# Peptides against a protein of PDB entry 1BH9: the designs that were tried, part 7

Target 1, 89 residues: chain A of PDB entry 1BH9
Amino acid sequence: FSEEQLNRYEMYRRSAFPKAAIKRLIQSITGTSVSQNVVIAMSGISKVFVGEVVEEALDVCEKWGEMPPLQPKHMREAVRRLKSKGQIP

## One batch from the design tools (peptide)

Design b1_p12_1_s2 (made by RFdiffusion4, then SolubleMPNN; from b1_p12_1, 6 letters changed)
Fold by OpenDDE base, seed 4:
Structure b1_p12_1_s2 (fold): chain B 89 residues (1-89), chain A 12 residues (1-12)
Amino acid sequence: as target 1 above (89 residues)
Amino acid sequence: SYEELVQEILSE
């Protein structure tokens, strides 16, 4: 761990989707109320997913010899690569 | 898969 990596990890760890917003979003899709545990679980899964995409995007950025901040092209390539690897549908 | 996992969570 470099200091920069640690800092990024801390920012990631502390980040979270607002529960109320997630609850509303899920309910708008399901048409029914959802439990707090469902909101927590979905929030966690979403966070992990975003983290994996961002990690891949950072790798893309590095491999292309570029520096942050991430750009849309990095995110698009990251998704493509993750799909190719079978890591995401 | 993520899709399967999401469906599982939403089914709870």
Scores: peptide ipSAE 0.049, ipTM 0.655, DockQ to the pose 0.829
Fold by OpenDDE base, seed 1:
Structure b1_p12_1_s2 (fold): chain B 89 residues (1-89), chain A 12 residues (1-12)
Amino acid sequence: as target 1 above (89 residues)
Amino acid sequence: SYEELVQEILSE
């Protein structure tokens, strides 16, 4: 892959949701305390989810003959396509 | 599905 792809991957790899924020969000939904492991697991799944959406959006951008950065229209189309494919709810 | 995954994780 290109240097740009590598850079994007590294940025993605290093990115993370703040643990405290995720914990608070989960607890606000469940109404009960959650363990550190649950926070880590949910953070990971959430990151994968976001990654899949962004990846699809980049594909949309390319297929439309456009160049990054991603725009809202790419994100909207990505979500639509992923739902159509049954990859996201 | 993501919903199933979330429920499984939260059940731990």
Scores: peptide ipSAE 0.047, ipTM 0.649, DockQ to the pose 0.781
Fold by OpenDDE base, seed 2:
Order: sequence, then structure tokens, then C-alpha cells
Structure b1_p12_1_s2 (fold): chain B 89 residues (1-89), chain A 12 residues (1-12)
Amino acid sequence: as target 1 above (89 residues)
Amino acid sequence: SYEELVQEILSE
């Protein structure tokens, strides 16, 4: 990791989705209550997903010869590439 | 803003 990459990783590592918000979101979709463990699991999966998309978006930005901050076009392209690679549905 | 960014991405 470069110093900048390490810094981003540390900030990412320290970030977290509020459990209550995630619980409410899941329940709004499923229509039923969910357990604390489901919330924890879904929160973890979501965080990993966000991290992977952002990492890919940063790569896209770099390959396009552009500089941060990330823009919507980088995020959309990142998702397309990850789907193409079979890394996400 | 961050909110605008997220909504723009999700609207595609």
C-alpha cells in the first residue's frame, strides 16, 4: 500500500453502517423482523461490497487518466467491470 | 453532495 492507500483503508476499516438503520432497511424489504445476527452478517457483506466497488472505481479513475474525487461515471463503470469479471451478479 | 451522488448512481 502507498501512504494514501493505507490511509483510505484505515478510514474504511473504521467505518460502519448503523445497525438500527440496516435492520429497518432489511425489514422494509422482507416484510418481517430479522435477528441481530442477520443484521451483523448483512452489514459485513455490504461493507465488503462497498469496498470492492470503490477499489474498482479508483482503478477505473486511474486507468482513464483522471484524478480523484470519484464521480458517478467511475462507480457505474466499476460495477459494469465487476459484473463482466463475474465478481458480482 | 454525497446524497446526490448516490441517487444519481442508483438511478442508472
Scores: peptide ipSAE 0.025, ipTM 0.489, DockQ to the pose 0.036
Fold by OpenDDE base, seed 3:
Structure b1_p12_1_s2 (fold): chain B 89 residues (1-89), chain A 12 residues (1-12)
Amino acid sequence: as target 1 above (89 residues)
Amino acid sequence: SYEELVQEILSE
């Protein structure tokens, strides 16, 4: 890792979705209460998904010769590329 | 797929 990559990784590691919000969202879908472990698992899956999109967006930003912060156009292009690669549905 | 994975987790 470069210093910049390491810094981004550390910020990513420190980030988390609020458990209460995730729990409410899941329960809205399932129609029943869910366990803490389910919330943790779903939070982890969601974090991985967001991480993959952000990583691709950073690559897009770099390839376009642009500087941070990421903009919506980078995120949209990232999603398009990941879908094209079959990495996300 | 992500959808299949989510359904698997929620089925626990």
Scores: peptide ipSAE 0.035, ipTM 0.625, DockQ to the pose 0.747

Design b1_p12_1_s3 (made by RFdiffusion4, then SolubleMPNN; from b1_p12_1, 6 letters changed)
Fold by OpenDDE base, seed 5:
Structure b1_p12_1_s3 (fold): chain B 89 residues (1-89), chain A 12 residues (1-12)
Amino acid sequence: as target 1 above (89 residues)
Amino acid sequence: SYEEKVQQILSE
């Protein structure tokens, strides 16, 4: 891996969603209280999801011959591609 | 895999 890739991974690894915010969001949808384990699990899944979308967006950016930072057009295209691949709903 | 990545994060 390149130094840049390693740096991105380290920043990604250290990132996290606030538990309170995730809990509120889930409960807004479910209409009932959720356990801490559910919050932890959903936080982890969400982190992986975001990571995969960003990774795809970076690939799109590169394939289009463009440089970071990522723009909304990269994110939109990434989501389209991941959906077409069946990697996200 | 996706599942492995999830478990890795949850184990941190």
Scores: peptide ipSAE 0.033, ipTM 0.592, DockQ to the pose 0.089
Fold by OpenDDE base, seed 2:
Structure b1_p12_1_s3 (fold): chain B 89 residues (1-89), chain A 12 residues (1-12)
Amino acid sequence: as target 1 above (89 residues)
Amino acid sequence: SYEEKVQQILSE
């Protein structure tokens, strides 16, 4: 890792979605209550997903010869690429 | 893999 990469990784690792917000979001979609374990699992999955998208977006940014910060166009392209690779639906 | 990453995060 470069210093910048390491810093980003550390910030990512320390980040977390608020449990209450995730619970409310899930319940708004499912229409039923969810357990704490479901919230934890979904939070983890979501964190990994966000991390992978951001990583791909950074790669896109670099390949386009651009510098951070990431822009919406990088995120959109990242999602397209991940879909084409079969990494996300 | 994605699955391994998920398990890693859940174990934190």
Scores: peptide ipSAE 0.032, ipTM 0.591, DockQ to the pose 0.094
Fold by OpenDDE base, seed 3:
Structure b1_p12_1_s3 (fold): chain B 89 residues (1-89), chain A 12 residues (1-12)
Amino acid sequence: as target 1 above (89 residues)
Amino acid sequence: SYEEKVQQILSE
């Protein structure tokens, strides 16, 4: 890991979705109350999802011979690639 | 799979 990668990873690790917001969002979709474990699981999966997209976007940026910061075009391409690989719906 | 990811998170 480079220093830059480490810094990004640390920032990623420190980030989190507010539990209350996630709970409300899930309940708005399901129409029923959800347990803390469901909120934790969904929060975790969401964070992993974001991480995977960002990781792919960084790879796209590098492969295009460009330098950070990431731009919307990198994110869009990342999503397309992940879908193509079947890694995300 | 996402199902496996869920299980991993819940097992922590």
Scores: peptide ipSAE 0.033, ipTM 0.603, DockQ to the pose 0.301
Fold by OpenDDE base, seed 4:
Structure b1_p12_1_s3 (fold): chain B 89 residues (1-89), chain A 12 residues (1-12)
Amino acid sequence: as target 1 above (89 residues)
Amino acid sequence: SYEEKVQQILSE
């Protein structure tokens, strides 16, 4: 890791979706209560998904010769590339 | 796979 990569990783690692908010969101969709493990799993996989998209978007930004912050065009291109590579559905 | 990622998270 470069220092910048390490800093981003630490910020990513420390970030988390609030459990209560995730629980409410899931229950608003399912119409029924969900277990703590479901909330944990959904929070975790969501974090992984966001991390993968952001990493790809940063790569897109760099390849386009642009500088942060990320813009919607970087995020859209990142999703397209990840789908093309079969890394996300 | 995403399934493997979920299992890893639940195993922490």
Scores: peptide ipSAE 0.033, ipTM 0.598, DockQ to the pose 0.277

Design b1_p12_1_s4 (made by RFdiffusion4, then SolubleMPNN; from b1_p12_1, 6 letters changed)
Fold by OpenDDE base, seed 3:
Structure b1_p12_1_s4 (fold): chain B 89 residues (1-89), chain A 12 residues (1-12)
Amino acid sequence: as target 1 above (89 residues)
Amino acid sequence: SYEELLAKILSE
């Protein structure tokens, strides 16, 4: 890892979604209350997903010859590319 | 969808 990559990894490793926020988000989609185990599972899945999208988005930004910070267009393109690669459903 | 979930996460 480069120093920058290591720094990003450390920030990622130490980051976590607040359980209350995840619970509210899921409930806004499902329309009903969810269990603690569902919140824990979705928190883990979400962290992995966000990490993969951000990594792809950084690659998109670089390939487009643009400089950080990431913009919504990079995130949207990252998701499309990950789907086309079969890395996410 | 993933995009819907991502949009909501990023809006927080």
Scores: peptide ipSAE 0.023, ipTM 0.562, DockQ to the pose 0.068
Fold by OpenDDE base, seed 4:
Structure b1_p12_1_s4 (fold): chain B 89 residues (1-89), chain A 12 residues (1-12)
Amino acid sequence: as target 1 above (89 residues)
Amino acid sequence: SYEELLAKILSE
């Protein structure tokens, strides 16, 4: 990995969704309590998803000849591209 | 690579 990739990974790694918040969100949808393992699994999936979108957004930013930080327009374009590639619904 | 990065992320 390049230094830039490693730095992004470290920042990404250090970020996390609060377990309590995720649990509450899931329970608000399911209507019933969920196990700790469900919260962990959903948190992991969500983090991976966010990571993929951010990576695509960084690529968009670069291809547009722009520099970080990412802006909403980069995120919107990233989602559009990922959908076009069939990588996300 | 993407696969290596993903592996690192998921190993945490």
Scores: peptide ipSAE 0.021, ipTM 0.523, DockQ to the pose 0.055
Fold by OpenDDE base, seed 2:
Structure b1_p12_1_s4 (fold): chain B 89 residues (1-89), chain A 12 residues (1-12)
Amino acid sequence: as target 1 above (89 residues)
Amino acid sequence: SYEELLAKILSE
């Protein structure tokens, strides 16, 4: 890994969604209360998902011959490609 | 739904 890749990984590793915010978000969708364990599980899954999308977006940016920072078009294309690859539904 | 949840997460 390059120094830049290592730095991104470190920032990613240190990042986390606030539990209260995740709980509220889930409840807004499900319409019912959720347990702490559900919040923890969903937080972990969401973090992994975001990491995969960002990684794909960086690849898109590079393949398009563009330089960071990432733009919304990179994120949208990343999601499209991940769906095409069957990595996300 | 799962899709709605993902959409909200990505839009934040």
Scores: peptide ipSAE 0.025, ipTM 0.559, DockQ to the pose 0.080
Fold by OpenDDE base, seed 5:
Structure b1_p12_1_s4 (fold): chain B 89 residues (1-89), chain A 12 residues (1-12)
Amino acid sequence: as target 1 above (89 residues)
Amino acid sequence: SYEELLAKILSE
């Protein structure tokens, strides 16, 4: 890992979604209350998903010969590429 | 759906 990669990973590792907010979001979709374990699981999966998208977006940015910060176009392209690779639905 | 839920989470 480069120093920059290590720093990004550390920030990612320390980040977390607020449980209350995630619970509300899930319940807005399901229409019913969800358990604490579901909130924890969904938070973890969401974190992994965001990490994968950001990593791919950084790769897109680099391949396009551009410099950070990431822009919406990088994020959109990242999602498209991850879908084509079968990494995300 | 899974996609809908993720979209809401990522939109925050």
Scores: peptide ipSAE 0.027, ipTM 0.580, DockQ to the pose 0.084

Design b1_p12_2 (made by RFdiffusion4)
Fold by OpenDDE base, seed 3:
Formats: sequence, C-alpha cells, structure tokens
Structure b1_p12_2 (fold): chain B 89 residues (1-89), chain A 12 residues (1-12)
Amino acid sequence: as target 1 above (89 residues)
Amino acid sequence: TAYEDAVNDILS
C-alpha cells in the first residue's frame, strides 16, 4: 500500500455505522423490532458494500483522468462495473 | 465476494 492507500484503509477500518441508526432503518422496513445480531450482520454487510463501491468509484475517477472528490457519475459507473463483474447483485 | 468479506469482517 502507498501511504495514501494505507491511510484510507485505516480510516475505513475505524469507521462504522451507528447501531441505533441501522436498527431504526431495518425496523422501518420490517415493521418490527430486530435483534442485536441482525444489526451487527447488516452493519457489516453495509460497510463492506459501501467500501467496495467507493473503491471502485475511486478507480473509475482515476481511469477517467479526473480528480476527487467523487461525483454521482463515478458512483453510478462503479455500481455498473461491479454488477458487470458479478461482485454485487 | 462482498458477502463473504462481510462475514470475515464480522468474525475478525
């Protein structure tokens, strides 16, 4: 890893979705309370998903010869590419 | 895959 990559990785590792927010979001969809394990599982899945999308978007931005910050067009293209690669549903 | 990575992340 470059210093920049390492820094991003460390920030990613230290980041987390607030459990309360995730719980509220799930409950708004399910219409009933959810267990702590469900919140933990969904938080983990969400973190990995967001991480992969952002990583792909940064790659798109670079390949297009553009500079940060990421724009909606980078995110949309990232999702398309990840789906094409079969890395996300 | 993202799902496998998520499981590993949770277990780590």
Scores: peptide ipSAE 0.038, ipTM 0.636, DockQ to the pose 0.111
Fold by OpenDDE base, seed 5:
Structure b1_p12_2 (fold): chain B 89 residues (1-89), chain A 12 residues (1-12)
Amino acid sequence: as target 1 above (89 residues)
Amino acid sequence: TAYEDAVNDILS
């Protein structure tokens, strides 16, 4: 890891979705109460998902010969690529 | 993949 990569990793590992917000979001979709375990699971899934999308977006940015910060076009392309690779639905 | 990593993260 470069220092920049390490820094990004540290920021990523420190980040977290607020449990209350996730719980409300899930319940707004399901229409019923969800357990703490469901919130934890969904939070973990979401964090890893976001992490991989961002990683792909950074790769896109680099391959396009551009510099940070990431832009919406990088994120859109990242999602497109991940879908084409079958890594995400 | 993201989903596999997520599952492993949850179970770890």
Scores: peptide ipSAE 0.039, ipTM 0.643, DockQ to the pose 0.126
Fold by OpenDDE base, seed 4:
Structure b1_p12_2 (fold): chain B 89 residues (1-89), chain A 12 residues (1-12)
Amino acid sequence: as target 1 above (89 residues)
Amino acid sequence: TAYEDAVNDILS
């Protein structure tokens, strides 16, 4: 990791989805209460998913000869590329 | 994949 990459990783690592918010979101879909383990699992999956999208978006930004911060166009392109590669649904 | 990574992260 470069210093910048390390810094981004630290910010990413420190970030987290509020458990209460995740629980409410899941319950709004399922219509029933969910366990703490389900919330933890979904939070983990979501964080990793976001991480991969952001990583791809940073690559897109660089390849386009642009500099951070990321913009919506980078995120949209990242998703397209990841889908094309079959890395995400 | 993202989901596989997430599972591994949870189990680690």
Scores: peptide ipSAE 0.039, ipTM 0.633, DockQ to the pose 0.120
Fold by OpenDDE base, seed 2:
Structure b1_p12_2 (fold): chain B 89 residues (1-89), chain A 12 residues (1-12)
Amino acid sequence: as target 1 above (89 residues)
Amino acid sequence: TAYEDAVNDILS
C-alpha cells in the first residue's frame, strides 16, 4: 500500500488498549472475573474492530470528497455502513 | 470479517 497507509498501519500496530482497563471493562459487564486469555482475546478483537472502523471511515471521508483528519461524522457513517454490509453486528 | 481477522491475528 501507499506510504500514508504504511505509516497509518505502523501507528495502528504500535497502539494497544491497556490490559488492565480492558479487564475492568469486561468484568464490569460480566460481573465476574475473567482470565488473562479472555482479556488478550478481547483486546485483539477490539483492536481489529477499531482498525476496520477507521479504515471504513477513511473510505467514507474520501468518498465524501473530504480530507483528513477523520471527524465524528465519518466514524458514525462508517459504523452504519459496516452494519449494513454485515461486517459488524 | 472483523471477527475472522481477529481470530487469525490472535492465532498468528
Scores: peptide ipSAE 0.037, ipTM 0.633, DockQ to the pose 0.116

Design b1_p12_2_s1 (made by RFdiffusion4, then SolubleMPNN; from b1_p12_2, 6 letters changed)
Fold by OpenDDE base, seed 5:
Structure b1_p12_2_s1 (fold): chain B 89 residues (1-89), chain A 12 residues (1-12)
Amino acid sequence: as target 1 above (89 residues)
Amino acid sequence: TRYEELIAKILS
C-alpha cells in the first residue's frame, strides 16, 4: 500500500455520522422512536456501506486509467456495479 | 442483500 492509501483509510476510520442526525433519519422512516443501540448499529452498517461504495469507486477510477480525487461519475458507476453484483439494494 | 438482512435484525 501507499502512504496516500493509508492516509485515506485513516480518515475513513476516524469519520462518524452524528448520532442525533441518524436517530432523526431512522425515526422519520420507521415512524417510531429508536434506542441508542439501534442508532449505533445502524451507524456502523452505514459506514461500512459508504466504505464499500467508495472502495468500488476507487477501483472504477483505477480501471478507467484516471487519477484521484473521485468524481460523481465514479460513484455512479460504483453503485451500478455493486447493484449488478447483488451486493447492495 | 446482506445489508437488508442486517437492518431487519436490528429493527426487529
Scores: peptide ipSAE 0.423, ipTM 0.861, DockQ to the pose 0.933
Fold by OpenDDE base, seed 1:
Structure b1_p12_2_s1 (fold): chain B 89 residues (1-89), chain A 12 residues (1-12)
Amino acid sequence: as target 1 above (89 residues)
Amino acid sequence: TRYEELIAKILS
């Protein structure tokens, strides 16, 4: 991997969704209060989800013979492919 | 999907 790839990974790793926002979102869906541990777990899953979509988008970009940065068309195609594979809802 | 299964376990 390149230094740029490592840097992007580190930025991704350090990024996080606001806990309060995640908590409110979950509670709005479940209709009940959730624990801090649930918020942490859901935040982690959400982060992995975003990461996998981005990873697929990078693959799409490469397969189309294009180079980064990712464009909306890559993200749209990535989601389409992942759904087709049954890997994401 | 694996996401749905994991979420179900967390919220159970």
Scores: peptide ipSAE 0.428, ipTM 0.861, DockQ to the pose 0.917
Fold by OpenDDE base, seed 4:
Structure b1_p12_2_s1 (fold): chain B 89 residues (1-89), chain A 12 residues (1-12)
Amino acid sequence: as target 1 above (89 residues)
Amino acid sequence: TRYEELIAKILS
């Protein structure tokens, strides 16, 4: 590992979606109230999802011979690749 | 997908 990688991981680990916002979003979809545990679980899955997409995007950026920061085109390509692999809907 | 399965379990 590198210190830079560690720093990125720490930032990722510390990042989180506001619980209130997540709760409202879920409830807007389900039409019913959700428990705190549901919010926590969904937040965790969402964080992992974002992480995997970003990781794929970084790979795309590298394979295209480009340097950070990530651009929308990298994110779009990452999503396309993950879908083609059947890893995301 | 694995995500769909996880979400289904959470909301069940």
Scores: peptide ipSAE 0.407, ipTM 0.853, DockQ to the pose 0.940
Fold by OpenDDE base, seed 2:
Structure b1_p12_2_s1 (fold): chain B 89 residues (1-89), chain A 12 residues (1-12)
Amino acid sequence: as target 1 above (89 residues)
Amino acid sequence: TRYEELIAKILS
């Protein structure tokens, strides 16, 4: 892949969600406290999710004959497609 | 979905 693609991947790989924020969010939803391992696991899953949505959005952008950067319309379409495929809720 | 299954396992 291109240098730009590699750069995007590296930035994605280095990114991370704040543990405290994730913990609070999970606990807000579940109504109970969660362990650090749960936070780590959930953070990982969330990161993968974001990555897959972005990947789909990039595909949408390309299929529409458009060039980066991604726009909200690409993200919305990506989500619709992933839902249609049964890959996300 | 696979995400729902993973989340269920993590929270179990």
Scores: peptide ipSAE 0.398, ipTM 0.851, DockQ to the pose 0.909

Design b1_p12_2_s2 (made by RFdiffusion4, then SolubleMPNN; from b1_p12_2, 6 letters changed)
Fold by OpenDDE base, seed 3:
Structure b1_p12_2_s2 (fold): chain B 89 residues (1-89), chain A 12 residues (1-12)
Amino acid sequence: as target 1 above (89 residues)
Amino acid sequence: TRYEKLLEEILS
């Protein structure tokens, strides 16, 4: 990894979603209460998901010959590509 | 699925 890549990786590793916020979000969607384990599991999955999308978006940006920062179009394309690859639903 | 495997790992 380059120094820049390492720095991004470290930031990703240290990042986390607030449990209370995730719990409220899930409950607002499901319409019912959720357990702590559900919140923990969903938080972990969400972090992985975000990481994969961002990684793909960076790849898209590079392949399009563009420079950072990432733009919404990169994120949308990343999601589209990951879906087509069957890596995300 | 991949995410189901992740769930298993996280909840283990």
Scores: peptide ipSAE 0.151, ipTM 0.718, DockQ to the pose 0.186; fails the geometry check
Fold by OpenDDE base, seed 4:
Structure b1_p12_2_s2 (fold): chain B 89 residues (1-89), chain A 12 residues (1-12)
Amino acid sequence: as target 1 above (89 residues)
Amino acid sequence: TRYEKLLEEILS
């Protein structure tokens, strides 16, 4: 890792979605209460998902010969590529 | 996808 990459990783690692918000969101979809473990698991999956999208977006940005910060077009292209690769739905 | 599999497991 470069220092920049390391810093981004550390910030990512320390970040987390608010449990209450995740719980409410899940319950709004399922229509039933969810356990703390479900909230934790879903939070983790969401974090990984975001991380992978951002990683792909950075790759897109680089391949397009552009520099950070990421723009919406990078994120959109990243999602398209990940879908094409079968990495995300 | 792996996400779908994980979600299925979690919500089951």
Scores: peptide ipSAE 0.158, ipTM 0.714, DockQ to the pose 0.834
Fold by OpenDDE base, seed 2:
Structure b1_p12_2_s2 (fold): chain B 89 residues (1-89), chain A 12 residues (1-12)
Amino acid sequence: as target 1 above (89 residues)
Amino acid sequence: TRYEKLLEEILS
């Protein structure tokens, strides 16, 4: 549990998607209005999803022997790996 | 799936 890991965790924990933006995005997809609870639920799921992808990307970056910051190639590889593991659709 | 479980936890 390094200082860097702690900092990343704290930043992640404090981050949040704007509710209005999430609501608009969901409604643009579903074509119908959604409740506040749906927005909260989707916001939470999305945060977990992003966190898992970023965590995997950091692992990819490290395994490739590269240094921060994360690049698009790390994110793309992370998604591929998570899909391969069946952790994301 | 894990995301379905997350949804259940959030809505519970």
Scores: peptide ipSAE 0.145, ipTM 0.713, DockQ to the pose 0.194
Fold by OpenDDE base, seed 1:
Structure b1_p12_2_s2 (fold): chain B 89 residues (1-89), chain A 12 residues (1-12)
Amino acid sequence: as target 1 above (89 residues)
Amino acid sequence: TRYEKLLEEILS
């Protein structure tokens, strides 16, 4: 892989959802307070989810013979494919 | 679906 691909991976790996924001979001949905462990777990799952969607989108972009950056059409197609595969709701 | 199951487990 290229240096650019490696750089993107490192940025992804280092990225994280702010705990406070995630906690507020979950609480707004559930209507009840959540523990730190729930926030951590949800944050991790969310990151994996986003990663899988982006990875699929990159695959779509490549299969269509196009180059980054990703466009909305790649993201839409990625979601469609992942849903079709039963990998996401 | 796998994510839904995980979320249900965590939120329950």
Scores: peptide ipSAE 0.160, ipTM 0.709, DockQ to the pose 0.947

Design b1_p12_2_s3 (made by RFdiffusion4, then SolubleMPNN; from b1_p12_2, 7 letters changed)
Fold by OpenDDE base, seed 1:
Structure b1_p12_2_s3 (fold): chain B 89 residues (1-89), chain A 12 residues (1-12)
Amino acid sequence: as target 1 above (89 residues)
Amino acid sequence: TRYDELLAKILS
């Protein structure tokens, strides 16, 4: 892979959702307090989810014969495709 | 989905 790809991967790897926000969101859904480990696990799963959507969007962009950066239309199509495949809700 | 299964395990 190229240096550019590595750089994008590192930025993605280092990115994270605010723990407090994730904790509040989970607790609002479960109706009860959650442990720090649950917050960490959920944060990780959420990042993977976002990553898969972006990856699909990049594939859409390529299949449409277009070049980055990604546009809203690519993201919308990516979500549609992933849903049709049953890979995301 | 696989996400539903993972979430169920994490929250159980």
Scores: peptide ipSAE 0.197, ipTM 0.749, DockQ to the pose 0.791
Fold by OpenDDE base, seed 5:
Structure b1_p12_2_s3 (fold): chain B 89 residues (1-89), chain A 12 residues (1-12)
Amino acid sequence: as target 1 above (89 residues)
Amino acid sequence: TRYDELLAKILS
C-alpha cells in the first residue's frame, strides 16, 4: 500500500453517519419508529456498502489510467460493475 | 443480495 491509500482508509474508518439523520430516513421508509440498535446496525451496513462502492470506483479509476479524485463517472461505473457481479442490488 | 438478507433479519 501507499501513504495515500492508508490516508484514504483512515478517513473512511473515522467517518460516520449522524444517528438522528439515519433514524429519520429509516422511519420515512418504514412508517414506524425504530430502535437505537436498528439505527446502529443500519449505519454500519450503510458504511460497508459505501466503502465497497468507493473501493470499486477506485479500481475503475486506476484501470482507466486516471488519477484521483474520483469523479461521477467512476462512481456510476462502479455501481454498474457491482450490480453485474450480483454484489449489490 | 447479502445486504437484503441481512436487512431482512435486522428489521424483522
Scores: peptide ipSAE 0.204, ipTM 0.758, DockQ to the pose 0.803
Fold by OpenDDE base, seed 4:
Structure b1_p12_2_s3 (fold): chain B 89 residues (1-89), chain A 12 residues (1-12)
Amino acid sequence: as target 1 above (89 residues)
Amino acid sequence: TRYDELLAKILS
């Protein structure tokens, strides 16, 4: 545990996608209006997804002997690894 | 994946 880790967690916890934007995005895909609960659920899932990808990317960065901030190559490798593990589509 | 399943439940 470190204050830096705590700070990152707090930032993650407090972060949120704007509901209006998410609603518009979903509706652009579905072609129909969606309920508030769908927006909330989708927002939550998206947040978890991003969190998992970022966590994997941080691990990649560390294993490559590099230091933050994360770079696109870390994110790409993270996605590749998560896919290979069957953890994401 | 678990995400596909969750999305299916939400959108159903």
Scores: peptide ipSAE 0.208, ipTM 0.758, DockQ to the pose 0.840
Fold by OpenDDE base, seed 2:
Structure b1_p12_2_s3 (fold): chain B 89 residues (1-89), chain A 12 residues (1-12)
Amino acid sequence: as target 1 above (89 residues)
Amino acid sequence: TRYDELLAKILS
């Protein structure tokens, strides 16, 4: 890792979705109450998902010969690539 | 995807 990569990783590691908001979101989708463990699990999966998309977007940015910060076009391309690889639905 | 599999396990 470069210093910048390490710094980004640390900031990512320290970030978290608020449990109450995640619970409400899941329940709005499922139409039923969910347990705290489901909220924790979904929060973890979501964080990993976001991390993978951001990582792919950084790769896109670099491959396009551009410099940070990430732009919406990088995120959109990242999602397309991850879908193409079958890594996300 | 692996996410689908994880969700299936969580919701099972």
Scores: peptide ipSAE 0.192, ipTM 0.749, DockQ to the pose 0.750

